Peptides against a protein of PDB entry 6TME. Designs and how they scored, part 78

Target 1, 324 residues: chain A of PDB entry 6TME
Amino acid sequence: NRLKRAYIALQAWKKAFYSDPFNTAANWVGPDVCSYKGVFCAPALDDPSVLVVAGIDLNHADIAGYLPPELGLLTDVALFHVNSNRFCGVIPKSLSKLTLMYEFDVSNNRFVGPFPTVALSWPSLKFLDIRYNDFEGKLPPEIFDKDLDAIFLNNNRFESTIPETIGKSTASVVTFAHNKFSGCIPKTIGQMKNLNEIVFIGNNLSGCLPNEIGSLNNVTVFDASSNGFVGSLPSTLSGLANVEQMDFSYNKFTGFVTDNICKLPKLSNFTFSYNFFNGEAQSCVPGSSQEKQFDDTSNCLQNRPNQKSAKECLPVVSRPVDCS
Target 2, 324 residues: chain A of PDB entry 6TME as posed
Amino acid sequence: NRLKRAYIALQAWKKAFYSDPFNTAANWVGPDVCSYKGVFCAPALDDPSVLVVAGIDLNHADIFGYLPPELGLLTDVALFHVNSNRFCGVIPKSLSKLTLMYEFDVSNNRFVGPFPTVALSWPSLKFLDIRYNDFEGKLPPEIFDKDLDAIFLNNNRFESTIPETIGKSTASVVTFAHNKFSGCIPKTIGQMKNLNEIVFIGNNLSGCLPNEIGSLNNVTVFDASSNGFVGSLPSTLSGLANVEQMDFSYNKFTGFVTDNICKLPKLSNFTFSYNFFNGEAQSCVPGSSQEKQFDDTSNCLQNRPNQKSAKECLPVVSRPVDCS

## One batch from the design tools (peptide; aimed at target 1 S84 N108 R131)

Design b2_p28_6_s2 (made by RFdiffusion4, then SolubleMPNN; from b2_p28_6, 17 letters changed)
Fold by OpenDDE base, seed 5:
Structure b2_p28_6_s2 (fold): chain B 324 residues (1-324), chain A 28 residues (1-28)
Amino acid sequence: as target 1 above (324 residues)
Amino acid sequence: SSQVAAFSAKLLDPNADLYKVYKEMKAS
């Protein structure tokens, strides 16, 4: 019965293929769905004597097509990996029936529409990868209420502000990079108890960095480059005891880069280039350490190479933003 | 440290299988 439903779903999906360059679905013939390329069967969790479709792996198949609603019949699927294809359209709401969904990877496709809210309906979801698509609109705040391990949203068309609920997230890795997010980073960010890596690269974020970033003691990667951040770096960044990679480049930061930041114990790479910093500690100077790599290019620093002209610096440095 | 840097680079690689890389990183 379950395999029959899977057959219906998979045949509907095959019909939804516009192009299959590698003939991945060439053997998708007949009722024996467990023999289908990219289809993986396993004993059902509720009855080990019953074989069910537990996983889909069509990664790197370059398939053009869409996801038909019949995919909702794959109720036993826990692993859904279809990255690096050319699937278009929206994620079907019918996927809400896949209550065992654990890993959902539709990255590097051509999906459109708003955030796939069907992902919010999966109680056991731990891994969500929707990066490199054309998703648009607001990010639903509820995404951070879920007990996720990893959330990859980068390279889409998401806009508006980052939800304040971000502080509730249990994810160790979150990517916002290369979207159209705007506004400030929420102060609640400091409450992300499991966070190891977060990247905000290439958005329209602005304002001052919240002091609460310094509470992220488990963070190893913090990248806020290519935004519109202003003001000085928070002094509380000295609390990032485990940060290894830190990037604040291509912003509008001002002020002084302090020893307390550049001497962070685990820091290996710190890039603060293309800003308007008017001073840096000796420990921040590129070449000052064999263990750490720094980049101070294109700031307003004195006696350093490759800096901005006085003409470029003066209008910004003379009007520092008060972040207090 | 090297694993952290490697994983970070993969985050922006459209062709990367992040679920594999992520699991490997967490296992080490």
Scores: peptide ipSAE 0.537, ipTM 0.930, DockQ to the pose 0.851
OpenDDE base, seeds 1, 2, 3, 4: peptide ipSAE 0.535, 0.532, 0.529, 0.534; ipTM 0.928, 0.928, 0.925, 0.929

Design b2_p28_6_s3 (made by RFdiffusion4, then SolubleMPNN; from b2_p28_6, 18 letters changed)
Fold by OpenDDE base, seed 2:
Structure b2_p28_6_s3 (fold): chain B 324 residues (1-324), chain A 28 residues (1-28)
Amino acid sequence: as target 1 above (324 residues)
Amino acid sequence: SEEVKKFHNLFLDPNADLYKKYKEYKAF
């Protein structure tokens, strides 16, 4: 009986709670698991006459505990949402049995260890949110071979380079922000056909931006702020016909910010502050447009306010990085 | 758009239910 297996799993999970400050699991008593708070039942996909546990929603429950292996008995679960709890430990490998998993949200918890490779075993996964945890190590290249719609990795402890397989991703939104990623952005990024938003904020990324970024015709948000990027902005950025928000602030960029970038047709905000740019087109000047907001603060620009001193600029501007 | 800006900021809110907001965003 599927509901009997679900009962075993949910009772094992209740026993794995160290604290339940809102008494969320107070009604988790008896065999009627479909009455449990945060447990949702639906007709099984293979037999509509059979009721199964199809979803878990414990968002904002502030529960302290861990995920026990017995959760692998919840084989009919397609939705798993446990945002804003205090769950610790690792994601159980037994969750590989949840072959219907569609949405997996473990965001804002205390999970540790490597990337939860069990997520790679789910053939129907579309939404992956693991942000605001303590996941560490390398990102598996295989994550981008999956037919995902959205991938949230931000505010973790991921290290190493971004996989070149990123170009295979079908995701419209990917966040890398506030990790420890290093190296260059892969040239394969230009192959991300469905990409709307990509965020690299606050990593250890470096090198030149790849010219292939200009192939991202559907991108609305591109944020590469707070990294170690060098060289000039690619001239191919003029191809970003749908970009609305663009941020290159807090890097080591040099050269001239061109008219072709600042005149992008849907551009609403372009921040390129805290770099070493030595020139900008008139269309890039803050206040030059009522429809566009620019920030050129703390560069090496002539006749602009709040710029770096000649002493700070000269060592960098005199040795431009060639990205050709 | 305001929808793009609104959604973009939600990934920084640790308490946000991003799936619901993502579906709303993709409807625009």
Scores: peptide ipSAE 0.533, ipTM 0.922, DockQ to the pose 0.840
OpenDDE base, seeds 1, 3, 4, 5: peptide ipSAE 0.503, 0.516, 0.515, 0.515; ipTM 0.918, 0.921, 0.920, 0.921

Design b2_p28_6_s4 (made by RFdiffusion4, then SolubleMPNN; from b2_p28_6, 18 letters changed)
Fold by OpenDDE base, seed 2:
Structure b2_p28_6_s4 (fold): chain B 324 residues (1-324), chain A 28 residues (1-28)
Amino acid sequence: as target 1 above (324 residues)
Amino acid sequence: SEEVEKFYNLFLDPNADLYKVYKEYLAS
C-alpha cells in the first residue's frame, strides 16, 4: 500500500524533528497522511483511482532535525519544498527512489557534505534550489547534462572550477553566487541556448572573460561582480541584445569601455565600478542617459570623480593583460 | 523589466520561495 509506505516515511521524519516551533507536525497522527499539514495527495499517474502523496511543503516551518532514509518510501513525490528550516546532515541517497521528482527546494537549511548527487538520479527534475546551505566540494559536471529549467547554487561552500559541461545546460537561470568557485568561465558558456540569467557574484573566478559570452542573445542578467577577472571586456558583448542588468564591478578589468557595450538596446543598469578601466565612451558616463544607469566609480578614468589614485592605477594599467 | 529585476534580486533572499517567483517569471 502506497499510503502505508508514506505513513512510515512521515512518522520516521516526525521522529527526526528536534524542534517544531510552530507545531507543524502536531496533526501528523494516524494513517490518514493526506490530512497531514504540509502533505498533499493526488491521484497516482499510473492509477487515477489511487491517492498518493505527491507533494511536501514545509516551507518556513523553522523545523530543526534531519532527513531520515525512510523518506525514500515517498516514491510518488514530485514536489519537495522544505526551505527556511533548520534541517541538518546530508540529503539521503534513498531519495533516488523518488523518480517523479520535479521541483526540489531545500534552500535555507543547514545541509552539509558534497553536492547531493541524488539530484542527478531524477530523470524529470526541472527545478533545483539548494542555495543557502553548507554544501561543499566540486560541482559535478553531470548537473548540466540534466534538462533543468533553473539551478540555484548560491551561498554554499562549492569549490573548484565551473564544469565545461555548462554549455550543455538547458537552464534559463543559474546562480553560482557566494561560493568559492575558481578558474576561468568556460568558453562553452556561449552554447547555453536557453540562458536568461546567470550570476557569478562573489567567487574566486579569474582570467579573461570568454568572447563566447557575446553569443548569449537571450540573456537579460549577467552578473560577474566580486571576482578576480582581468583584461578588457570582450568586444563581442555587443551581441547581448536583450541584456538589462550587467555587473562587472569589483574585478581587475582594464582597457576601454566602449559605446558598443553601453548602447546595448535593452540595457537598464551597467555597473563596472571598482576596476582599472582607463577610458570610457561618452555613452558610458553616469548621467549621460535617462533610461540607463551607469556606475564608473573607482576606476582609472580621467576627468571623472571618485577614481583611484595614479599610484594605484599605474602598476596595473601599464601592464594590461592580453586576452587575445 | 520589473519581472527580471524582481527575480534577479530575490535569489539573495534566503526566505524567498523562488519556485513561485520563477513560474511567474516564465509566464511574463
Scores: peptide ipSAE 0.547, ipTM 0.928, DockQ to the pose 0.835
OpenDDE base, seeds 1, 3, 4, 5: peptide ipSAE 0.527, 0.547, 0.533, 0.535; ipTM 0.923, 0.927, 0.924, 0.927

Design b2_p28_7_s2 (made by RFdiffusion4, then SolubleMPNN; its pose is not in this set)
Fold by OpenDDE base, seed 5:
Structure b2_p28_7_s2 (fold): chain B 324 residues (1-324), chain A 28 residues (1-28)
Amino acid sequence: as target 1 above (324 residues)
Amino acid sequence: KLEEEREELLKKDEEDKKKLREELEKLE
């Protein structure tokens, strides 16, 4: 009965294909769904004597089509990987019936519409990858209430502010890059105790960086480049004991880059170019260390090459933003 | 006989698919 439902779902999906350049679904014929290319069967969790469709892997198949509602019949699927295709439309709400969903990867497709809230209904979800699509609107705050290990949201059309619930996340990797997020980074960010990598690249984020970033003891990658951040770098950044890659380039930062930041023990690369910094410690100067790489290009630094003109610097440096 | 049986099975399958689709659409 379970395999019959899977057969119905998979045949409906095959009919929803507009193009299959690699003939991936060419063998999707007959009742033996476990032989289908990209379909993986396993013993059911509730009855090991019964085979069920437990996984889908159609990665890199370049398939054009949409996800039909009949996919909701794949109730035993725990792994759904369909990245690097040309699927369009919305994620069906009928996928709420896939209560065993563990990893959901629909990245690098042509999906549209709001955040797929059906992902919030999956109690066991650990991996969510929806990057490189055309999802739009607000990010639901409830996404960070999930026990996710990784959250990939980059290269979409998400807008509005980052939810304050971000501090509740247990994820080790979170990407916001290349969206339309605006407002400040929430102060609750410092509560992300398991965070290793966070990327904010290429948004419309603004305001001062919260001091609470310095509480991220496990972070190895922190990239806030290509935004509208202002003010000085928080002194609490000296607490980032494990940071290896740090990028603040292409913002509107001002003030002095301190020794305490540039001498972080695990720091390998620190880029703070294309800002309005008016001073840096000797330890921040490119070439000062053999173990660390720095980029101070296009700031308001004295006696350094490739800096902004006085005409560009004076209006900004003379009116520093007070973050206190 | 085999062709008739096949046709009956196909008809039943299509009916089942339609019913299941309608049920799933109610959840949307």
Scores: peptide ipSAE 0.043, ipTM 0.575, DockQ to the pose 0.012
OpenDDE base, seeds 1, 2, 3, 4: peptide ipSAE 0.033, 0.035, 0.038, 0.030; ipTM 0.606, 0.595, 0.537, 0.617; seed 1 fails the geometry check

Design b2_p28_7_s3 (made by RFdiffusion4, then SolubleMPNN; its pose is not in this set)
Fold by OpenDDE base, seed 3:
Structure b2_p28_7_s3 (fold): chain B 324 residues (1-324), chain A 28 residues (1-28)
Amino acid sequence: as target 1 above (324 residues)
Amino acid sequence: EREKIEKELKEEEKKEKEKLKEELEKKE
């Protein structure tokens, strides 16, 4: 039966634990898997009279170990939350059998290898959190073809370019932060119709910001800090009617920070420090508004405190990148 | 070490594949 398969899976997993500091699996004994700590049973979707293992929650258990292939026997699992552990190795391909998966959180672990492509096999997946791991290589373009509500990729070892398919994403939250992504932000970004929050912090992204960012009408958080972006800020950023938090700090931007950006109606914080901006509108000056916080530190601005020297500025400002 | 573990896990997954199939096919 389904619970017998779950028992086999869970006992195999218990054997795959190297350390269980909180004795989380101490009660993982006997056939009554629904009594196991962190195991949740529910009526099966196909037969409400049958109990199945529908969820796993081992969050914050500090468990060291790996995910054994026998976890593929947990075919009724829709919720898999194992964040803040010390699980290592790879996500088993056998998890492709978990066709009901809709929330998958393996964040804050020690997982390695390429992007867990098994996540792409789950037709009902809505939430994917793989942040704070050691996943590496290219991000598969197909991730953005899925109807995900949130995609957390930050704090990994992902490299190469951000896929052009990003524009197909229906996610409200996407994080790329603290990876090794390179190249430009795809122009297709403006097609992310449901996007509320996007974070690019601390990558190797470069080039000009695409004008299409201004089409992100629902975005409340846009952080592109700590990259290699160049050129002027797109004038189309004036279209960000709902942006509250915007960060372009620690880049190589040049030009003038315009009034139409700093006067965005919902803007609460705008950080553009540590660039090569050579001018700003009066509305962008820190302290000019009680409702908005600005940081213009370490630019090439005249008559502002904490700016770069002329020696640092002139070589960059005199050679602006044309983004047109 | 992590790379070694990853390799070992892939080998184990391959070995256990048939066992996994048999377990999935067990009648209730």
Scores: peptide ipSAE 0.038, ipTM 0.525, DockQ to the pose 0.014
OpenDDE base, seeds 1, 2, 4, 5: peptide ipSAE 0.035, 0.035, 0.033, 0.035; ipTM 0.642, 0.622, 0.610, 0.537

Design b2_p28_8_s1 (made by RFdiffusion4, then SolubleMPNN; its pose is not in this set)
Fold by OpenDDE base, seed 4:
Structure b2_p28_8_s1 (fold): chain B 324 residues (1-324), chain A 28 residues (1-28)
Amino acid sequence: as target 1 above (324 residues)
Amino acid sequence: SAARLAEFEKRLEELIKKKSENYLVKSS
């Protein structure tokens, strides 16, 4: 019965393929769905004597097509990995029936539309990867209420602000990179207790960095490059005891880069190039350490190479933004 | 339950072990 439903779903999906260059679905024939390439069966949780479709792995199959509503019949699927294909359209709402969903990877496809809110309906979801698509609109605040280990949102068309609920996230890795997010980083960011890596690269974020970033004790990677941030770096950044990679390049920061930041104990790479910093501690100077790599290129630093001209610097440096 | 799910996932992981993907942070 359950495999029969799976058969219906998989045959509908096969029919929804426009192109299958590697003939992945060539053996998708007959009722024995567990033999289908990319389909993986396991004993059901409620009855170990019953075999069910528990996983889909079509990664790197270069399949063109869409996800039909019949996929909602795959109610036992816990792992859904279909990255690096050419699937288009939207994520079907019928997938809400897949209540065992644990890992959902649809990255590197051609999906469009708003954030797939169906992902919010999965109570056991731990991994969400929707990067490298064309999802657009606002990020639902509820995404950070989920007990996710990783949230990959980068390289989409998301816009609006980062939800304040970000502080509720238990994720260790979150990527916002290469979207259209705007506004300030929420102060609640400091409450992300499990955060190890966060990437904001290439958005339209602005304002001052919140002091609460310094509370991210477990962060090893913090990249806020290629945005519109202003003001000075928060002094509280000295609290990032485990940060290894830090990038603030390509912003509009001003002020002085302090010893307290550059002498962070685990810091390996600190890039603050392409800003308007007008001073740096000796510990921040590239080449000052054998263990740390710094880049101070294209700032307003005196007696340093590859800096902005006085003409470029003066208008900005003379009007620093007060973040207090 | 969480325990049952964990067991289920373990079994499934064994089945797809050869096709496991690496999910490192990628921003570009």
Scores: peptide ipSAE 0.029, ipTM 0.654, DockQ to the pose 0.201
OpenDDE base, seeds 1, 2, 3, 5: peptide ipSAE 0.021, 0.023, 0.023, 0.023; ipTM 0.610, 0.626, 0.607, 0.652

Design b2_p28_8_s3 (made by RFdiffusion4, then SolubleMPNN; its pose is not in this set)
Fold by OpenDDE base, seed 3:
Structure b2_p28_8_s3 (fold): chain B 324 residues (1-324), chain A 28 residues (1-28)
Amino acid sequence: as target 1 above (324 residues)
Amino acid sequence: MEEREKKREEELKKLIKEKSSKILEKES
C-alpha cells in the first residue's frame, strides 16, 4: 500500500517533467519504485519488514518541471535532494504529510513564492537548503525556533528585517547572502550557541554592528560585506577567538581598525576595503604578516595606496556615527 | 525505535551523498 502510494506520486511527478535531458526518469516504469533512478528505499521505521521510499536524490539532473501535490503521498521520505534542476512553481503544501523529513534541498532551481512554510511543519528537519531560487517576502521568525544544523537562504528575493529569533537558532551555518534584507543585525545574534559560519553578503542591512557579535566564540566565518553598515567596528570583536575569515568590505564603516581585531589568533583573511576607516593598526596593514591576509583598499587611511580622495572622505569621516 | 531511526538515517545518508555546494559570490 505504501509503495503503491509512492508509485502514484512518482508517476505524477514524471508527468510533471517538461524536460529530462539525461533521461533520469526513463526507468520510472512499473510498480517497482525502488528500482527507479534517484529513488531510494529503506525499511519502514514502524515496520522493518516493509520497504518504503525513504529518499529522493535527483541532484544535477537538469530536469525542468514542477512539484505536483501528489508528492504528498511520499510520506516516508526523510531525504529530499533535488538541487541543480529547473523545477519551477511553488513548494506544495501537501508535503506537510512528509513528517519524517530530515534534509530538504531544493537549491538552484526556479522556485517562486513566499518562504515555503511547509518546511516549518516538519518536526525532524535538520537541513534546509532553498538557496539560488526566487523565494520572496519576509522570513518567518519560526525558522530559527527549529533545531536545524544548517539554513541556506542565499540568492533569493527575501525582504524585511532579520528576525530577533535568530538567537534561538542552533544552526552551525546560516546564509542570508544576496537577498534584500534590511535593518540592523539583531543583538540576539550573540546567543547563537552553535554558530560557525554566518554570511550577510549583499543585502540592504544597516546600522551599527551589535556588540554581541563578539560573543560568537565558535564562529570561523563572518561575512557582512556589501551592506550599509555604519559606525566603528565593535571592540568586542576581539572575542572572536576562532574566526578565520572576516569580511566587512563595501560598507560605510568609520573609525580605527585596532590591533585587537587584526591579531585575532585564528584570523587568516580580514577584508575591510571600500569603507571610510581613517586609521589602522600596524598589524592590520596588508603584507605585515605572512600568516594573515588583509585588504585595506579604498578607505580613508593616510600613507596607504589606493585610498579614497580627501573630497570623498572628509564629509563622512568628519561626521562619525556614534554606536555607543 | 530511536536506534532504528538513526540507523535508517545513516544508511540513507550513505546512499544520498551529494549536498548542494554552491559558492557565495561577493558584490563589488
Scores: peptide ipSAE 0.028, ipTM 0.578, DockQ to the pose 0.219
OpenDDE base, seeds 1, 2, 4, 5: peptide ipSAE 0.021, 0.017, 0.024, 0.037; ipTM 0.568, 0.554, 0.543, 0.633; seed 5 fails the geometry check

Design b2_p28_8_s4 (made by RFdiffusion4, then SolubleMPNN; its pose is not in this set)
Fold by OpenDDE base, seed 2:
Order: C-alpha cells, then sequence, then structure tokens
Structure b2_p28_8_s4 (fold): chain B 324 residues (1-324), chain A 28 residues (1-28)
C-alpha cells in the first residue's frame, strides 16, 4: 500500500525533527497521511483510482532536523518544497526512488556536503533550488544536461570552474552567486538560447568575458559583479537586445565603455563601477538619459567624479589585458 | 495524468515567478 509506505516515511521524518516551532507536524498522527499539514495527495499517474502522496510543502516552517532515508518511500512525490527551514545533514540517496520528482526546493536550510547528485537521477526534474545552504565541492557538469527550467545554486560553498556543459542548459534562470567558483566563463554560454537571467555575483571568476555572451538574445538580467574579470568588455555585448539589468561592478575591467553597449534598446540599469575603465561614451555618463541609470563610480575616467587616483590607475591601465 | 502534468507545469511557472534571482548583497 502506497499510503502505508508514505505513513512510514512521514512518521520517520517527524521523529527526525529536533524542533517544530509552529507545530507543523502536530497533526501528523494516524494513517490518514493526506490530512497531514503540508502533505498533498493526488490520484496516482499509473492508476487514477489510487490516492498517493504527490506533494510536500513545508516552506517557512522553521523546522530543525534532518531528512531520514525513509523519505525514499515517498515514491509518488513530484513536488518537494521544504525551503526556509533548519534541516541539516545531507540529502538522502534514497530519494533516487522518487522518480516523479518535478520540483525540488530545499533552499534556505543547513544542508552540507557535496552537490546532491541524487537530483541528477530524477528524469523529470524541471526545477532545482538548493540555494542558501552549505553545499560544497564541484558542480557536476551533468546538471546542465538536464531539462531544467530554473537552477538556483547561489549562496553555497561550490568551488572549481563552471562546467562547459552550461551551454546545453535550457534553463531560463541560473544563479551562481555567492559561491567560490573560479576560472573563466565558458564560451559555450552563448548557446543558452532560453536564458533570461544569469547571476555570477560574488565568486572568484576571472579572465576575459567571452564574446559569446553577446549571443544571449533573450537575457534580461546579466550580473557578473564582484569577481576578478579582466580586459575590455566584449564589443559583442551590443547583441544583448533584451538586457534590462547589467552589472559588471567590482571587477578589474579596463578599456573603453562603448556607445553601442550603453545604447542597448532595453537597458534600464547598467552598473560598471569599481573597475579600471579609462574611458566611456557620452551615452554611458550617469544622468545622460532619463530612461537609463548608469554608475561609473571608482574607475579611471577623466573629468568624472569619484574616480580612482592616478596612482591606483596607472599601473593597471598602462598594462591592459589583451583578450583577443 | 495529463491534468496532473499541466498542474505541475503551472505550479513551476508560479514558483519561478515567486523566486527572485536578484541578489542585493554584493561582495567588495
Amino acid sequence: as target 1 above (324 residues)
Amino acid sequence: SEARRLEQERRLEELIKEKSSKILVKST
């Protein structure tokens, strides 16, 4: 009996709670699991006459505890939302049995360990949110082979380079922010045809921006701030026809910020402060447009306020990195 | 089965809308 298995799983989970401040699991008593708070039942896909546990939603319950292996008995679960809790430990490998997993949200918890590779075993997964945890190590390249609509990885402890497979991703939203990613952005990034938003904030990324970024025709948000990028901005950025928010601040960029970038048709906010740019087009000057917001603070620009000193600029500007 | 799939897709779309990718905190 599927509901009996679910009962075993849910009772094991309740026992794994260290704290339930809102008494979310107070009614988790008895065999009628479909009445449990945060548990949602639906007809089974293989037999509509059978009721199964299809979803878990414990978002914002502030529950402290861990995920026991018995959760693998919830084989009919397609929606698993447990964000904003205090769950710790690792994601159980037994969750590989949840072959119908469609949305997996464990964000804003205290999970540790490597990337939960069990997520890669789910053939129908469309949404993955593991942000605001303590996951560490390398990002498996296989994550981008999956047909995911959204990938949230920000605010973890991931290291190493961004996989070249990123170009295979069909995701509209991808966040890498506030990790420890290093190396260059892969040139394959330009192949992300469905990409709308990508965020690289606060990593250890370096090198030149690939020209292929300009191929991201559907991107509305591109944030590469707070990294170690060098060289000039690619001229191909003029191809970002739909970009609205663009941020390159807090890097080591040099060169001239061109007119063709600042005049992008949908651009509403362009921040390139805290770099070593030595020139900008008139269209890039803050206040030059009523429709666009620019920030050129703390660069090496002449005749602009709040710029770096000549002493700070000269050693960098005189030795520009050639990205060609 | 089909109805459930459609509902799941709808839920995903809603969830994506609810989850902001914008991060305000920047590293210096």
Scores: peptide ipSAE 0.022, ipTM 0.571, DockQ to the pose 0.334
OpenDDE base, seeds 1, 3, 4, 5: peptide ipSAE 0.020, 0.015, 0.018, 0.020; ipTM 0.600, 0.551, 0.590, 0.591

## One batch from the design tools (peptide; aimed at target 1 K126 S172)

Design b2_p29_1 (made by RFdiffusion4)
Pose (drawn by RFdiffusion4):
Structure b2_p29_1 (pose): chain A 324 residues (1-324), chain P 29 residues (1-29)
Amino acid sequence: as target 2 above (324 residues)
Amino acid sequence: SLDAMKDKASAESLEKFFEEHPLWKPHFP
């Protein structure tokens, strides 16, 4: 009995609810699971006459609990939204039985430990949001082999390198912000198809920017701020024909900012503050344009306000890194 | 800004899912 399996799964889950501030599971009684708050039923994909539990949405319920193995019984679920709860512990391996999983959002919870690799087992997975948890350790490179449209990893404790496999991703949005990733951005980044937005804010990345970034001609947001990148901006960045937001602030970049970048057509907000740039094109000057917003604070630029001192600048400016 | 990206991507994903499975849309908020 199909809905009985859903009943057992949801009752096992209620038992694990230690605190439910909004009494969200108050009506989770009896066998009519489709009437349970946050449970969404629909016709079976292969038979419209059969009723199935197809979605779970408890966004913003602030429930403290954990996900028990019995949730593996919800075999028809394709949508799982639990943003802003207090669900703790790990994602049960039994969730590999949810073979229709399409969108999985466990953002802003209390999950911990290694990357939830059960997500790699779902053949129809398109949306994966694990941001704002305590996941840590290495990132499974095979995650970029899945045909994910969206990958949100920000605000965890992930460490080590960006996988070389990143160029295989078909994702339109990828966030790595606020982890402890280290090393270089892989040269394969230029092979990412469908990429519109990529956010690296606040990691421990370094090395020079790969010239292959210039191949991302559909990117609208490229944010590499608050890392440790060195070298000059690659001249290939003129290929970012669609970039609207570009932020390289808080790095160790040196050299010139040219109009090759500052005159990009759709570029509206270009922040390159807190680096070691010693020259900039006139078109790159903040306050100079009514359409484009620039920020050059704390660089090594003559005749500009709030720059670094000459004392701090000459050692770094006179020793540029050979990107080789 | 990250929340706006997430909301947008989530809305697009859900729309694509309901386009493939239109009979499900009326059963969801």

Design b2_p29_1_s1 (made by RFdiffusion4, then SolubleMPNN; from b2_p29_1, 15 letters changed)
Fold by OpenDDE base, seed 5:
Structure b2_p29_1_s1 (fold): chain B 324 residues (1-324), chain A 29 residues (1-29)
Amino acid sequence: as target 1 above (324 residues)
Amino acid sequence: MLDELYEKARAKVRAEFFAEHPQWAPYFP
């Protein structure tokens, strides 16, 4: 019975294909769905004597089409990976019936519309990858109430502010990169107790960096490059005991880059180029360490190569933003 | 960088999935 429903779903999906250049669904014929390419069956968790469709993997199939509502009949699917295709439209709300969803990867497609709120309905979701699509609008605050481990949002059209609920997130990795997020990074960010990697690259974020970033003891990657951040780097960044990769390049930061930041014990790469810093400690100078890589290009530093002109620097450096 | 993050996270989560459901491990590539 479950496989019959799966058959209906998969045949509906095949009909929803506009193009299948690699003939991935060529063998999607007949009731034996477990033989279908990209379909993986397993004994049901609630009844091992029943075979069910437990996973879908159509990665890199370059299929053009859409996701029909009949996919909601795949109620036993826990792993759903269809990245690197040309699927368009919206994620059907009928997928709410897939209550075992654990990994959901629809990245590198042509999906549009608002954030797929159906993802919020999955109680066991741990991996959400919707990157490289055309999702738009605001990010629902509830996304960070989920017990997600990985949240990939990068390369979409999301706008508005980052929800303050981010501090509730248990995710180890979150990417906001290459969207249209605006406003400040919420102060609650410091409460992300499991965070290892966070990327804000290429948004419209602004304001001062919150001091609470320094509370991210487990963070190894922090990239806030290509935004509109202002002010000095928080002194509390000295608390990032495990940070390895840190990037603040292409912002409007001012002030002095301190020893306490550049001497972080695990720091391997620190890029603060293309800002308006007017001073740096000796420990921050590129070439000062064999163990660390620094880039101080295009700042307002004296006696350093490849810096901004006085004409460019003076208007900004003379009017530093006070973040206190 | 982003691709590296993806691979790391995917592997981690998959491992956790099979830890929770070891009976399903043989049925997935």
Scores: peptide ipSAE 0.759, ipTM 0.975, DockQ to the pose 0.850
OpenDDE base, seeds 1, 2, 3, 4: peptide ipSAE 0.755, 0.758, 0.752, 0.757; ipTM 0.974, 0.974, 0.974, 0.974

